# Ledger of designs, part 68: peptides against a protein of PDB entry 6MBK

Target 1, 240 residues: chain A of PDB entry 6MBK
Amino acid sequence: GFEMVNFKEEGFGLRATRDIKAEELFLWVPRKLLMTVESAKNSVLGPLYSQDRILQAMGNIALAFHLLCERASPNSFWQPYIQTLPSEYDTPLYFEEDEVRYLQSTQAIHDVFSQYKNTARQYAYFYKVIQTHPHANKLPLKDSFTYEDYRWAVSSVMTRQNQIPTEDGSRVTLALIPLWDMCNHTNGLITTGYNLEDDRCECVALQDFRAGEQIYIFYGTRSNAEFVIHSGFFFDNNSH

## One batch from the design tools (peptide; aimed at target 1 N118 Q161)

Design b2_p28_5_s4 (made by RFdiffusion4, then SolubleMPNN; from b2_p28_5, 14 letters changed)
Fold by OpenDDE base, seed 5:
Structure b2_p28_5_s4 (fold): chain B 240 residues (1-240), chain A 28 residues (1-28)
Amino acid sequence: as target 1 above (240 residues)
Amino acid sequence: SELLEELLKLDTSKPRNIPLFSEVKAAL
């Protein structure tokens, strides 16, 4: 009972197409629709993943490359999702000089610099890998791997990555959750969980929503500084 | 590798934790 809508100032969000009651299960996303480290392993990235220690150790980077490979694949199952992602982010990787200067007076500056340095180093490493590794030849991004591409993918993952259980529930993995992550954030309680029995993410309504209203969810408690670092925005109603 | 160790130290990415739905339902 919802649709994706481009809201003014908020970008894409979900709008109720019918009345939704509080605690009603209105949204679920099966594992097969998620972009996960496992789906990355099972994709065209799989051969490279199996031979690169950094991809294996850093699931967020694996997701970033998975996202780039799928974006570059016209027939990707995730094209509809990828097309809904922002082309740019307000995260530190996109900060202008004035924004960085503003943060110099804050404790967040060290994290910003770390993020920037880390991303640059990752890119430099993987640029060489993409150019030289035999298994990289099969990647659709082989001839088009720019820092801008990598920055976008890393920022997409950074703002949207979730830790979910593996199928057997024995471990955790990283996932992007299409459709669900289109919900804009509000204060409240966590209303999303993973149902292992049905192997899907399930989201219940935080409150009553009328037909035509935007559906908001609570993604968790973060400070405004953490929102800037990880999500690129300040939340006005944030208690931190 | 030295590079991997450095990248891990510099990684500021923090995923959201999606709990089990049973836990969510119990808390609501």
Scores: peptide ipSAE 0.583, ipTM 0.911, DockQ to the pose 0.902
OpenDDE base, seeds 1, 2, 3, 4: peptide ipSAE 0.547, 0.556, 0.572, 0.569; ipTM 0.893, 0.901, 0.904, 0.905; seed 4 fails the geometry check

Design b2_p28_6 (made by RFdiffusion4)
Pose (drawn by RFdiffusion4):
Structure b2_p28_6 (pose): chain A 240 residues (1-240), chain P 28 residues (1-28)
Amino acid sequence: as target 1 above (240 residues)
Amino acid sequence: SRFPIEKALPFDFEHETEVFDEVEEEEA
């Protein structure tokens, strides 16, 4: 019912190959396909996750290393997902100095500075951990772990991650949801939810989509400062 | 009923900084 298309404005997205009515359940993704903090713990990253206090406290950082470890694993279950991810992003981590300079004197620039400093600090910290701590000597990253790797991983997580209930429903966790996460944003209401009975992520159409029209979802009620810093885009006519 | 899912969740940069400070100060 859909195909991948490289749109000028949003980059790759989903386009309808048939008419899709509003409120139609047109997309579902089972839990097995998701990359989660739990799958990160049970992966080759597990030995380091159990020893490193930062990875235990910060599921988003855990997901970034899970993404890097699987990217460096030729036989990873998630290789189809990793190979279709973007190689670059428009998060401010990628901006030139003069591009960030336009933000001087604004409310938003402080968070740009924090993002930069946090990412650099994390890279340097984990570089040392991976090169020296025994619990990381079997990681795929020991051979090569560049700043570009880390920038890519945290950008992948921040622009795509989601909160889902745990398999039991009593807690929440962070996850990457393949296929569905290729939907771009438009104004509207959240129409994506997690179905605990079928144990899958379900998305109903936000609006009518005719064949040939791009399929959009509503990401959330976030400001343009949040969209730029964490999602890497500015949304014209953001009603929120 | 469904648990709603919002895409592209913001990172909390203050919280990340506190976590690194606490870990580095106790180790020192």

Design b2_p28_6_s1 (made by RFdiffusion4, then SolubleMPNN; from b2_p28_6, 12 letters changed)
Fold by OpenDDE base, seed 5:
Structure b2_p28_6_s1 (fold): chain B 240 residues (1-240), chain A 28 residues (1-28)
Amino acid sequence: as target 1 above (240 residues)
Amino acid sequence: SLFPIERSLPFNLEEMEKIFDEVEAAEA
């Protein structure tokens, strides 16, 4: 019912291949296809995860490392998904000096500095970990772990992370949701949920979409500053 | 009922910094 398309302004998105009615379940993604903290623990990263307090304490960082490990693995199940991810982002970690200067007069500057500081510190920490920790030896990124790699992974997670329930529904975990996260943002209501019975993400159409139309979802309520800082885009019709 | 999914949850930078500081201090 849909296909991935590169739209000129929005970049990659989903386009309907047939008419989709409002509230129609048109897209679902089983848990097994998600990149989660749990899948990170079950991957080559698992042994390191079990011994590193930062990875354990920060699921988003665990996802970032999971993403890096899978990207560096030619036979990764998630290669098709990873290939859909931007190579660069419009988030503050990629800002040029002029862009940073522009934000100096705004409240967003504090978040920019925090992102820079946190990311740099994390990189330095994990660089040492990767060089010295025994369980890092089997990581595909062992001999290639640059700040650019880390910046990319963190930015990927920052712009795409979601909360989903654990399999038993007892806790909330973090996930990247392939295919679904290709949907670009529009104003509206949340139309995606996790179905624990079927163990999948389910997305119903926000509105009628005709064949050939781009399929949009509502990401959630965000300020323009939050869109810029955390999502890497500005939404002109933001109602927040 | 479905667990609602909100895409692109922002990082809690303050919390991340705090967690990092705590772990780093404990490992020093």
Scores: peptide ipSAE 0.467, ipTM 0.907, DockQ to the pose 0.878
OpenDDE base, seeds 1, 2, 3, 4: peptide ipSAE 0.440, 0.462, 0.437, 0.460; ipTM 0.898, 0.907, 0.899, 0.906

Design b2_p28_6_s2 (made by RFdiffusion4, then SolubleMPNN; from b2_p28_6, 12 letters changed)
Fold by OpenDDE base, seed 5:
Structure b2_p28_6_s2 (fold): chain B 240 residues (1-240), chain A 28 residues (1-28)
Amino acid sequence: as target 1 above (240 residues)
Amino acid sequence: SLFPIERSLPLNLDEMEKIFDEVEEEEA
């Protein structure tokens, strides 16, 4: 067992409620609990998705809009998950002027500006779409679509998106994985996989975790710049 | 076999810009 805990330095994470052994399957998340491009298509966003080429071409944006629509829906199945998401992020879209200036001397500055530019362009595009497209009328965000909303959704997806197989395994799609994505990062090996037979994400313990210890996973190999730009944190013990 | 899941895959910003540009050009 595990529980959600707010750790002072790391924010929300998972804490073991019992001893968990290395390689023990301690966490699984069925497809039906995931926020995916497919669930976006099957939601109130579906009609717009079917007619908007950007949503179709960019699964991350589809997830961002899905997240916004579900957040604006009091009866959304994902409300408990959405409430666990940060209200703000430490990613470039939230940088203050001084933080941007600090990065001007780094190679990351190009990515910072690209992220700003892309996000602003996307917002401007979808603002028009939401105002003018007939299928946008049913969206709960129709009358409340701000840049801050979009920035939050994009940042949520950017920091949490995962690739998983489709149900038939024929292609890869994007997903947010509730509960699992609360695990904070540590050095190690990938210990999470998708089980197509059982149609679920499965996470095995990277190491032994004692009752009361935080459960960490390895997110993958990232540079410190990638962690800052895409995940909103700096990992001091990064081996890459 | 499990399909490995890597959390927080970095966005390819250049690819995103390209896709966005292509779609905007097609709709113009």
Scores: peptide ipSAE 0.449, ipTM 0.890, DockQ to the pose 0.854
OpenDDE base, seeds 1, 2, 3, 4: peptide ipSAE 0.400, 0.428, 0.395, 0.415; ipTM 0.871, 0.882, 0.871, 0.876; seed 1 fails the geometry check

Design b2_p28_6_s3 (made by RFdiffusion4, then SolubleMPNN; from b2_p28_6, 11 letters changed)
Fold by OpenDDE base, seed 4:
Structure b2_p28_6_s3 (fold): chain B 240 residues (1-240), chain A 28 residues (1-28)
Amino acid sequence: as target 1 above (240 residues)
Amino acid sequence: SLFPIERSLPLDHEKMEAIFKEVEEEEA
């Protein structure tokens, strides 16, 4: 009982189409619909992943490349999801000079510079990999891999990545969760979990929502600085 | 029990840099 809506101030979110009660399971997303490190391994990226130590060691980068490959693939199963993603983010990688100058007076500046440095180094490394590695020739981004592409993908993952169990429950992996990740943030408790028996993400309502109300979730305990750095937004009522 | 999911898992940039340096050193 929900629909995707573009809210004027908050961008895309979920709106209730009926009354939803607190603790009601209103949303579930099966594993097969998730973008995961495993789905990246099973994609056109798989051969490169199997030979690149950075992709293997850094699941977030694997997801970023998975997003880029799928975005560049017209027949990708995830096209509908990818089209819902912002084209730009309010993350540090998109900050203008004046925003960076403002942050120079804050404790966040070191993290911002770290993001810039790391992202630039990663891009330079992977630009070379994409140009030289034999398995990169099959990637749809082979002739079009820009810093802007990489910045977007990294920011998408940074703002949306989740930890979920592997199918056998033996390990933790990273996932993007379509539809669910459209929920905007409010203060509260974690109301989303992974059900291994049914092999799906399950979200229960944090509170009662009336028909026509936006459905919010709690993303997790974050400092204001962490919200700015990792999610690109500030939440004034963060009581945690 | 459900495995709890936190949206927007923070990145450990220091760890990321360390991993990157380690791989670069091994390939050199």
Scores: peptide ipSAE 0.357, ipTM 0.839, DockQ to the pose 0.884
OpenDDE base, seeds 1, 2, 3, 5: peptide ipSAE 0.330, 0.342, 0.341, 0.347; ipTM 0.819, 0.833, 0.830, 0.830; seeds 2, 3 fail the geometry check

Design b2_p28_6_s4 (made by RFdiffusion4, then SolubleMPNN; from b2_p28_6, 13 letters changed)
Fold by OpenDDE base, seed 5:
Structure b2_p28_6_s4 (fold): chain B 240 residues (1-240), chain A 28 residues (1-28)
Amino acid sequence: as target 1 above (240 residues)
Amino acid sequence: SLFPIERSLPLDLEKMEDIFEKVEAEEA
């Protein structure tokens, strides 16, 4: 077993409640618990999704709006998950002036500016959509859609989005994976996969974890710049 | 076989910008 714990340096993470052996399947998350593009389509966002081509073309934005709608819904199934999400991120959209200045000498500055530009443009577009589109009237965010809301949702998706197969395995879709995405990063190998037969995400232990130890996963190969820009953290022992 | 899952999939910002601009222009 495992439990959610707030670690001082890493923030929220998972801690083993028993000894877990390497390669042991210790965590699985059924599709029904995931926030996906499909769950967005099946939510209150569905009618708008069906008519807005940007939502259809950009699954990450669909997830962002799904996240906002569910956050604004007190009875949302995903409230427990949403409450575990950071209120702010260390990604470029939250950078202070000094942080931006620091990156001006790096190649990362172009990505920072791109994030700012893209997010602002998306917000402006969807602000208009939410104000004018008939299917937006039923959205819980109709009267409270700020840039800060959108920035948060986009950043949440950016830092947590995963590719998973559709139910039939014919396509790849985007998903937020509750509980699993609480695992912090370490060097290693990918130990999480989607089991189509059981229709669930499955995570096996990267190494032996003793009771009381934090459970880490390998997020994937990233440059330090990618960690900063896309994940909102710097990994000192990055092998890349 | 499991479909491998890589957490925090990096966004292709250029591709996303292109998609957005294209769709926005088509909806205008």
Scores: peptide ipSAE 0.433, ipTM 0.885, DockQ to the pose 0.792
OpenDDE base, seeds 1, 2, 3, 4: peptide ipSAE 0.419, 0.413, 0.424, 0.419; ipTM 0.878, 0.879, 0.883, 0.881

Design b2_p28_7 (made by RFdiffusion4)
Pose (drawn by RFdiffusion4):
Structure b2_p28_7 (pose): chain A 240 residues (1-240), chain P 28 residues (1-28)
Amino acid sequence: as target 1 above (240 residues)
Amino acid sequence: SSRFPIEKAVIPTDEENELLNQLLDEAE
């Protein structure tokens, strides 16, 4: 019912190949396909996750390393997902100095500075950990772990991650949801939810989509400062 | 049955950023 298309404005997204009515359940993704903090713990990253306090406290960082470890694993279950991810992003981590300079004197620039400093500090910290701590000597990253790798990973996570209930429903966790996460944003209401009975992510159409029209979802009631810093885009006519 | 809503591009909280800075300072 849909195909991947490279749109000028939003980059790659989903386009309808048939008419899709509003409120139609048109997209579902089972839990097995998701990359979660739990799957990160049970992966080759597990030995380091159990020893490193930062990875235990910061599921988003855990997901970034889970992405990097699987990217460096030729036989990873998630290779189809990793190979279709973008190679670059428009998060401020990728901005030139003069591009950030336009933000001087604004409310938003402080968070740009924090993002930069936090990412650089994390990279340097984990570079040292991976090169010296025994619990990381079997990681794929020991051979090569560049700043570009880390910038890509945290950018992938921040622009795509989601909260979902745990498999039991009593807790929440962070996850990457393949296929569905290729939908771009438009104004509207959240129409994506997690179905605990079928144990899958489900998305109903936000609005009518004719064949040939791009399929959009509503990301959330975020400001443009949040969209730029954490999602890497500015949304014209953001009603929120 | 109800559904747990999913919002894309989840943002870390201030408390989570403060905890990360504390852990990094201790590690340095």

Design b2_p28_7_s1 (made by RFdiffusion4, then SolubleMPNN; from b2_p28_7, 9 letters changed)
Fold by OpenDDE base, seed 5:
Structure b2_p28_7_s1 (fold): chain B 240 residues (1-240), chain A 28 residues (1-28)
Amino acid sequence: as target 1 above (240 residues)
Amino acid sequence: MPLFPIERAVIPSKEEIELLNELLEEAE
């Protein structure tokens, strides 16, 4: 009922191939297709994960490394998904001098510097870990771990991470949701949820979409600053 | 049955950011 399309302004998005009615369940993604903290633990990253406190404590960083490892793996199950991810982002980690200068007059500058500083510190830490930790030897990124790699992975996770329940529903974990996260943002209500019974993400249509129309979802309530800093875009019609 | 709502690109909480900073400080 939909297809991936490269839209001129929004970039990649989903387009309806048939008429979709409001509240219709048009898209679902089983857990097995998700990139999760659990899948990271079950991957080549698992041994290092089990030994590193930061990876264990910070699911988003675990996902970032999961992305890097899978990207570096030609036969990764998630290669098709990874290929859909932007090579660069419009988040502060990619800001040019002029963009930073522009934000100096805003309150957002503190968040920009914080994000940059934190990311740099993370990279420095993990660079050392990858170079010295025995369990890092089998990682496909062992000999190629640059700041560029890390900021890409962090930005990918930052702009796409979702909270979903664990299999037993006892706690919340982080996940990247392939295909679904191709949907671009519009104002509205949350129309995606996790169905534990069927163990899948389920998205119902926010509105009627005719064949040929782009399918939008509501990402969540955010300020424009939050959209810029964490999602890498500005939403003109933001209700927040 | 109610679904667990999914918000795309969730923003890390202040607590999470603080935790990460603490962990990094301990490791440095």
Scores: peptide ipSAE 0.428, ipTM 0.893, DockQ to the pose 0.943
OpenDDE base, seeds 1, 2, 3, 4: peptide ipSAE 0.390, 0.408, 0.408, 0.402; ipTM 0.884, 0.889, 0.887, 0.886

Design b2_p28_7_s2 (made by RFdiffusion4, then SolubleMPNN; from b2_p28_7, 9 letters changed)
Fold by OpenDDE base, seed 5:
Structure b2_p28_7_s2 (fold): chain B 240 residues (1-240), chain A 28 residues (1-28)
Amino acid sequence: as target 1 above (240 residues)
Amino acid sequence: SPLFPIERAVIPSEEERELLEELLEEAE
């Protein structure tokens, strides 16, 4: 077992409520609980999705809008998950002037500017779409679509998007994985996979975790710059 | 059966980034 806990330095994470052995399957999340491109298509966003080329082509943007629509829906199935998401992020979209200035001497500055520019362009595009497209009328964000909203959604997806197979395993799609994505990062090996037979995400323990210990996973190989740019944190003990 | 490995916070590929830029340019 595990529980969600707010750790002082890492923020929200998972804590073991019992001893968990290495390689033990301690956490699984069925597809039906995931926020996916498919669930976006099946939501109130579906009609707009079906007519917008960018939503169709860019799964991450589809997830961002899905997240915004569900956040604006009091009865959303994913409200408990959405409430666990940070209200702000440490990604470049939230950088203050001093942070940008600090990165000016680094190669990362180009990625920062690119991310900001692209996000702004996306917002401008979708603002027009939401204002003018007939299928946008039913969206709960119709009258409240700010850059801050979009920035949050994009950042949420950017920091949490995962690739999973489609139900038939023929393609790869994007998903947000509730509960599992609460695990904070540590060095190690990928210990999470998608089980197509059971149609669920499965996470095995990277190591032994004693009751009361925080459960960590390995997010994947990243440079420190990539962690900062895409995950919003710096990992001091990064092996990459 | 082997599981499809899941990497958290996967970074968009250059192809995906380029596609987005193209789509935005077409829309602007």
Scores: peptide ipSAE 0.522, ipTM 0.923, DockQ to the pose 0.934
OpenDDE base, seeds 1, 2, 3, 4: peptide ipSAE 0.485, 0.511, 0.509, 0.496; ipTM 0.916, 0.921, 0.920, 0.918

Design b2_p28_7_s3 (made by RFdiffusion4, then SolubleMPNN; from b2_p28_7, 9 letters changed)
Fold by OpenDDE base, seed 5:
Structure b2_p28_7_s3 (fold): chain B 240 residues (1-240), chain A 28 residues (1-28)
Amino acid sequence: as target 1 above (240 residues)
Amino acid sequence: MPLFPIERAVIPSEEERQLLNELLDEAE
């Protein structure tokens, strides 16, 4: 077992409530609990999705709008998950002037500017879409779509998006994985996979975790710059 | 049976980035 805990330095994470052995399957999340491109298509966003080329082409943007729509829906199935998401992020979209200046001497500055520019362009585009498209009228964000909203959604997806197979395994799609994505990062190996037979995400323990210990996973190979740019944190002991 | 590995917070590919830029360019 495990529980959600707010750790002082890492923020929210998972803590073991019992001893968990290495390679033990301790956490699984069925597809029906995931926020996916498919669930976006099946939501109130569906009609707009079906008529917007960018939403169709960019799964991450579809997830961002899905997240915004569900956040604005009090009765959303994913409200408990959404409430666990940070209200702000440490990604470049949230950088203050001093942080930008700090990165000016680094190669990362180009990525920062690119991310900001791209996000702004996306917002401008979708602002027009939401204001003018007939299928946007039913969206709960119709009258309240700010850059701050979009920045949050994009950052949420950017820091948490995962690739999973479609139900038939023929394609790869994007998903947010509730509960599992509460695990913080450590060095190691990928210990999470999708089980198509059971149609669920499965996470095995990277190592032994004693009761009371925080459960970590390996997010994947990243440079420190990539961690900062895409995950919003710096990992001191990064092996990459 | 092997599982499809899941990497958290995957970074969009250059192809995806280019596609998005193209789509935005077309819309502007």
Scores: peptide ipSAE 0.487, ipTM 0.916, DockQ to the pose 0.942
OpenDDE base, seeds 1, 2, 3, 4: peptide ipSAE 0.447, 0.477, 0.459, 0.471; ipTM 0.903, 0.914, 0.908, 0.910

Design b2_p28_7_s4 (made by RFdiffusion4, then SolubleMPNN; from b2_p28_7, 11 letters changed)
Fold by OpenDDE base, seed 5:
Structure b2_p28_7_s4 (fold): chain B 240 residues (1-240), chain A 28 residues (1-28)
Amino acid sequence: as target 1 above (240 residues)
Amino acid sequence: MPLFPIERAVIPSEEERKLLEELLEEAE
């Protein structure tokens, strides 16, 4: 009982279509619907992944490239999900001069610069890889890989990456969780978990939600600076 | 059975950040 709705202030979110009780399992997402490091390995990115140390070591970067490849693939299974993603973000990678200037008086400025610098370095590295590596030839982004593309993908992953267990539960990996990640943030407790027996993400309601109300989740404990830097928003009622 | 808790938009660890920097430095 929920639907995707564009809320004026918060952007896209989930709205209850029926009354949902607290602790009710109202949303679940099977592993097969997730964008994971494993799905990246099993995609057109697989051959390059198998030969690039950074892709192998950095799950978030693997997800970023996975996202770019799928976005460039019109028949991608995840097209409906990708279309729900913002085209731009409020993270430091998108900061204008005035925003950077505003943060100069804060401790966050160092994190902003670091994030920008690191992302630029990553782009430079992978630009060369994509241009020269044999296994990059069949990637749909081969002839279209701009910093803007990479910035978007990195920001998408940064704002939405989740840790989930591998199928056998032996390790932790990263995943984007479609539909669920449409939920906006509120104070509370973590109410989402991975069910290994059923191999799915499960979300129970943080509170009672009446029909027509937006469904919120608690993203996790963050400082306001962390929300801005990693999630691209400021949470006024942040308890941290 | 307890579920593995999922925190949305998990922040990379310092270890991960350092690893990436090292890998980039090696590649540059």
Scores: peptide ipSAE 0.486, ipTM 0.915, DockQ to the pose 0.937
OpenDDE base, seeds 1, 2, 3, 4: peptide ipSAE 0.446, 0.480, 0.469, 0.463; ipTM 0.906, 0.914, 0.910, 0.909

Design b2_p28_8 (made by RFdiffusion4)
Pose (drawn by RFdiffusion4):
Structure b2_p28_8 (pose): chain A 240 residues (1-240), chain P 28 residues (1-28)
Amino acid sequence: as target 1 above (240 residues)
Amino acid sequence: SEEEEEQDDIIAAEKAHPWLASSIPVLS
């Protein structure tokens, strides 16, 4: 019912190959396909996750290393997902100095600074941990772990991650949801939810989509400062 | 230790400036 298309404005997205009515359940993704904090713990990263207090406290950082470890694993279950991810992003981590300079004197620039400093500090910290701590000597990252790797990983997580209930429903966790996460954003209401009975992520159409029209979802009621800093885009006519 | 102090600082900095994740509701 859909195909992948490289759109000028949004980059790659999903386009309808048939008419899709509003409120139609047109997309579902079982839990097995998701990359989660739990799958990160049970992976080759597990030994380091159990020893490093930062990875235990920060599931978003745990997901970034999970993404990097699986990217460096030729036989990873998630290779189909990793190979289709973007190689670059428009998060401010990628901006030139003069591009950030336009933000001087604004409310938004402080968070740009924090993002930069936090990412650099994390990279330097984990570089040292990976190169010296025994619990990381079997990681794929010991051979090579560049700043570009880390910038890519945290950008992949921040522009795509989601909260989902745990498999039991009593807690929440962070996850990457393949296929569905290729939908771009438009104004509207959230139409994606987690189905605990079928144990899958389900998305109903936000609006009618004719064959040939791009399939959009509503990401959330975020500001443009949040979209730029954490999602890497500015949304014209953001009603929120 | 010095390493634990650094880890506390990193955790505090990230909590002071958290990333945003889309919240997906549970379906009824």

Design b2_p28_8_s1 (made by RFdiffusion4, then SolubleMPNN; from b2_p28_8, 14 letters changed)
Fold by OpenDDE base, seed 2:
Structure b2_p28_8_s1 (fold): chain B 240 residues (1-240), chain A 28 residues (1-28)
Amino acid sequence: as target 1 above (240 residues)
Amino acid sequence: SSEDEEADELIEANRANPAIARKIPVLK
């Protein structure tokens, strides 16, 4: 077993409540618990999704709006998950002037500026859509849609989105994986996969963990530029 | 419409610099 713990320096993470062996299946998340593009389409956002070109074309934006709608819904099934999400991020969308100046010396600066510009333009677009589109009237965020809201949602999705198979395995979709994404990252091998037969995301232990130890997983390799752009982290020793 | 044109521009901008998703492999 494991428990969610707020670690002083690392924020929320998972702690083992018993000894866990390497390669042991210790965590699984059924599809029904995931926030997906499909769950967005089946939510209060569905009518707007069916008529908005960006929501249809950009699954990450669909997830961002799904996250905002569920956050604004007191009875949302995902409230416990949403409450574990950071209120702010270290992503480029939150960079101060000094941080941007530092990035000017890196190859990431162009992509950072592009991301910021695109996000601002997306917000302006959707602000107008929310104010004018008939199907936006039912959205819980209609009277409260700020750039800060949008920036938060986009950053949440950007840092946490996963590509998973559709139910039939014929295509891929995007998902947030509650509980699983609370595991902090370490170097190693990918130990997470999707079990189509049981329709669940499965995570096996990267190493032995003792009761009371924090459980770490490896989310995958990214370049330093990709980490800066998508996670706000810069790893000096990243050889990729 | 101007809104459709704006949407197309935003979609194209995203294609040029897509957000990276973690790829969860399908278990065999």
Scores: peptide ipSAE 0.530, ipTM 0.917, DockQ to the pose 0.867
OpenDDE base, seeds 1, 3, 4, 5: peptide ipSAE 0.523, 0.528, 0.525, 0.529; ipTM 0.914, 0.916, 0.916, 0.916

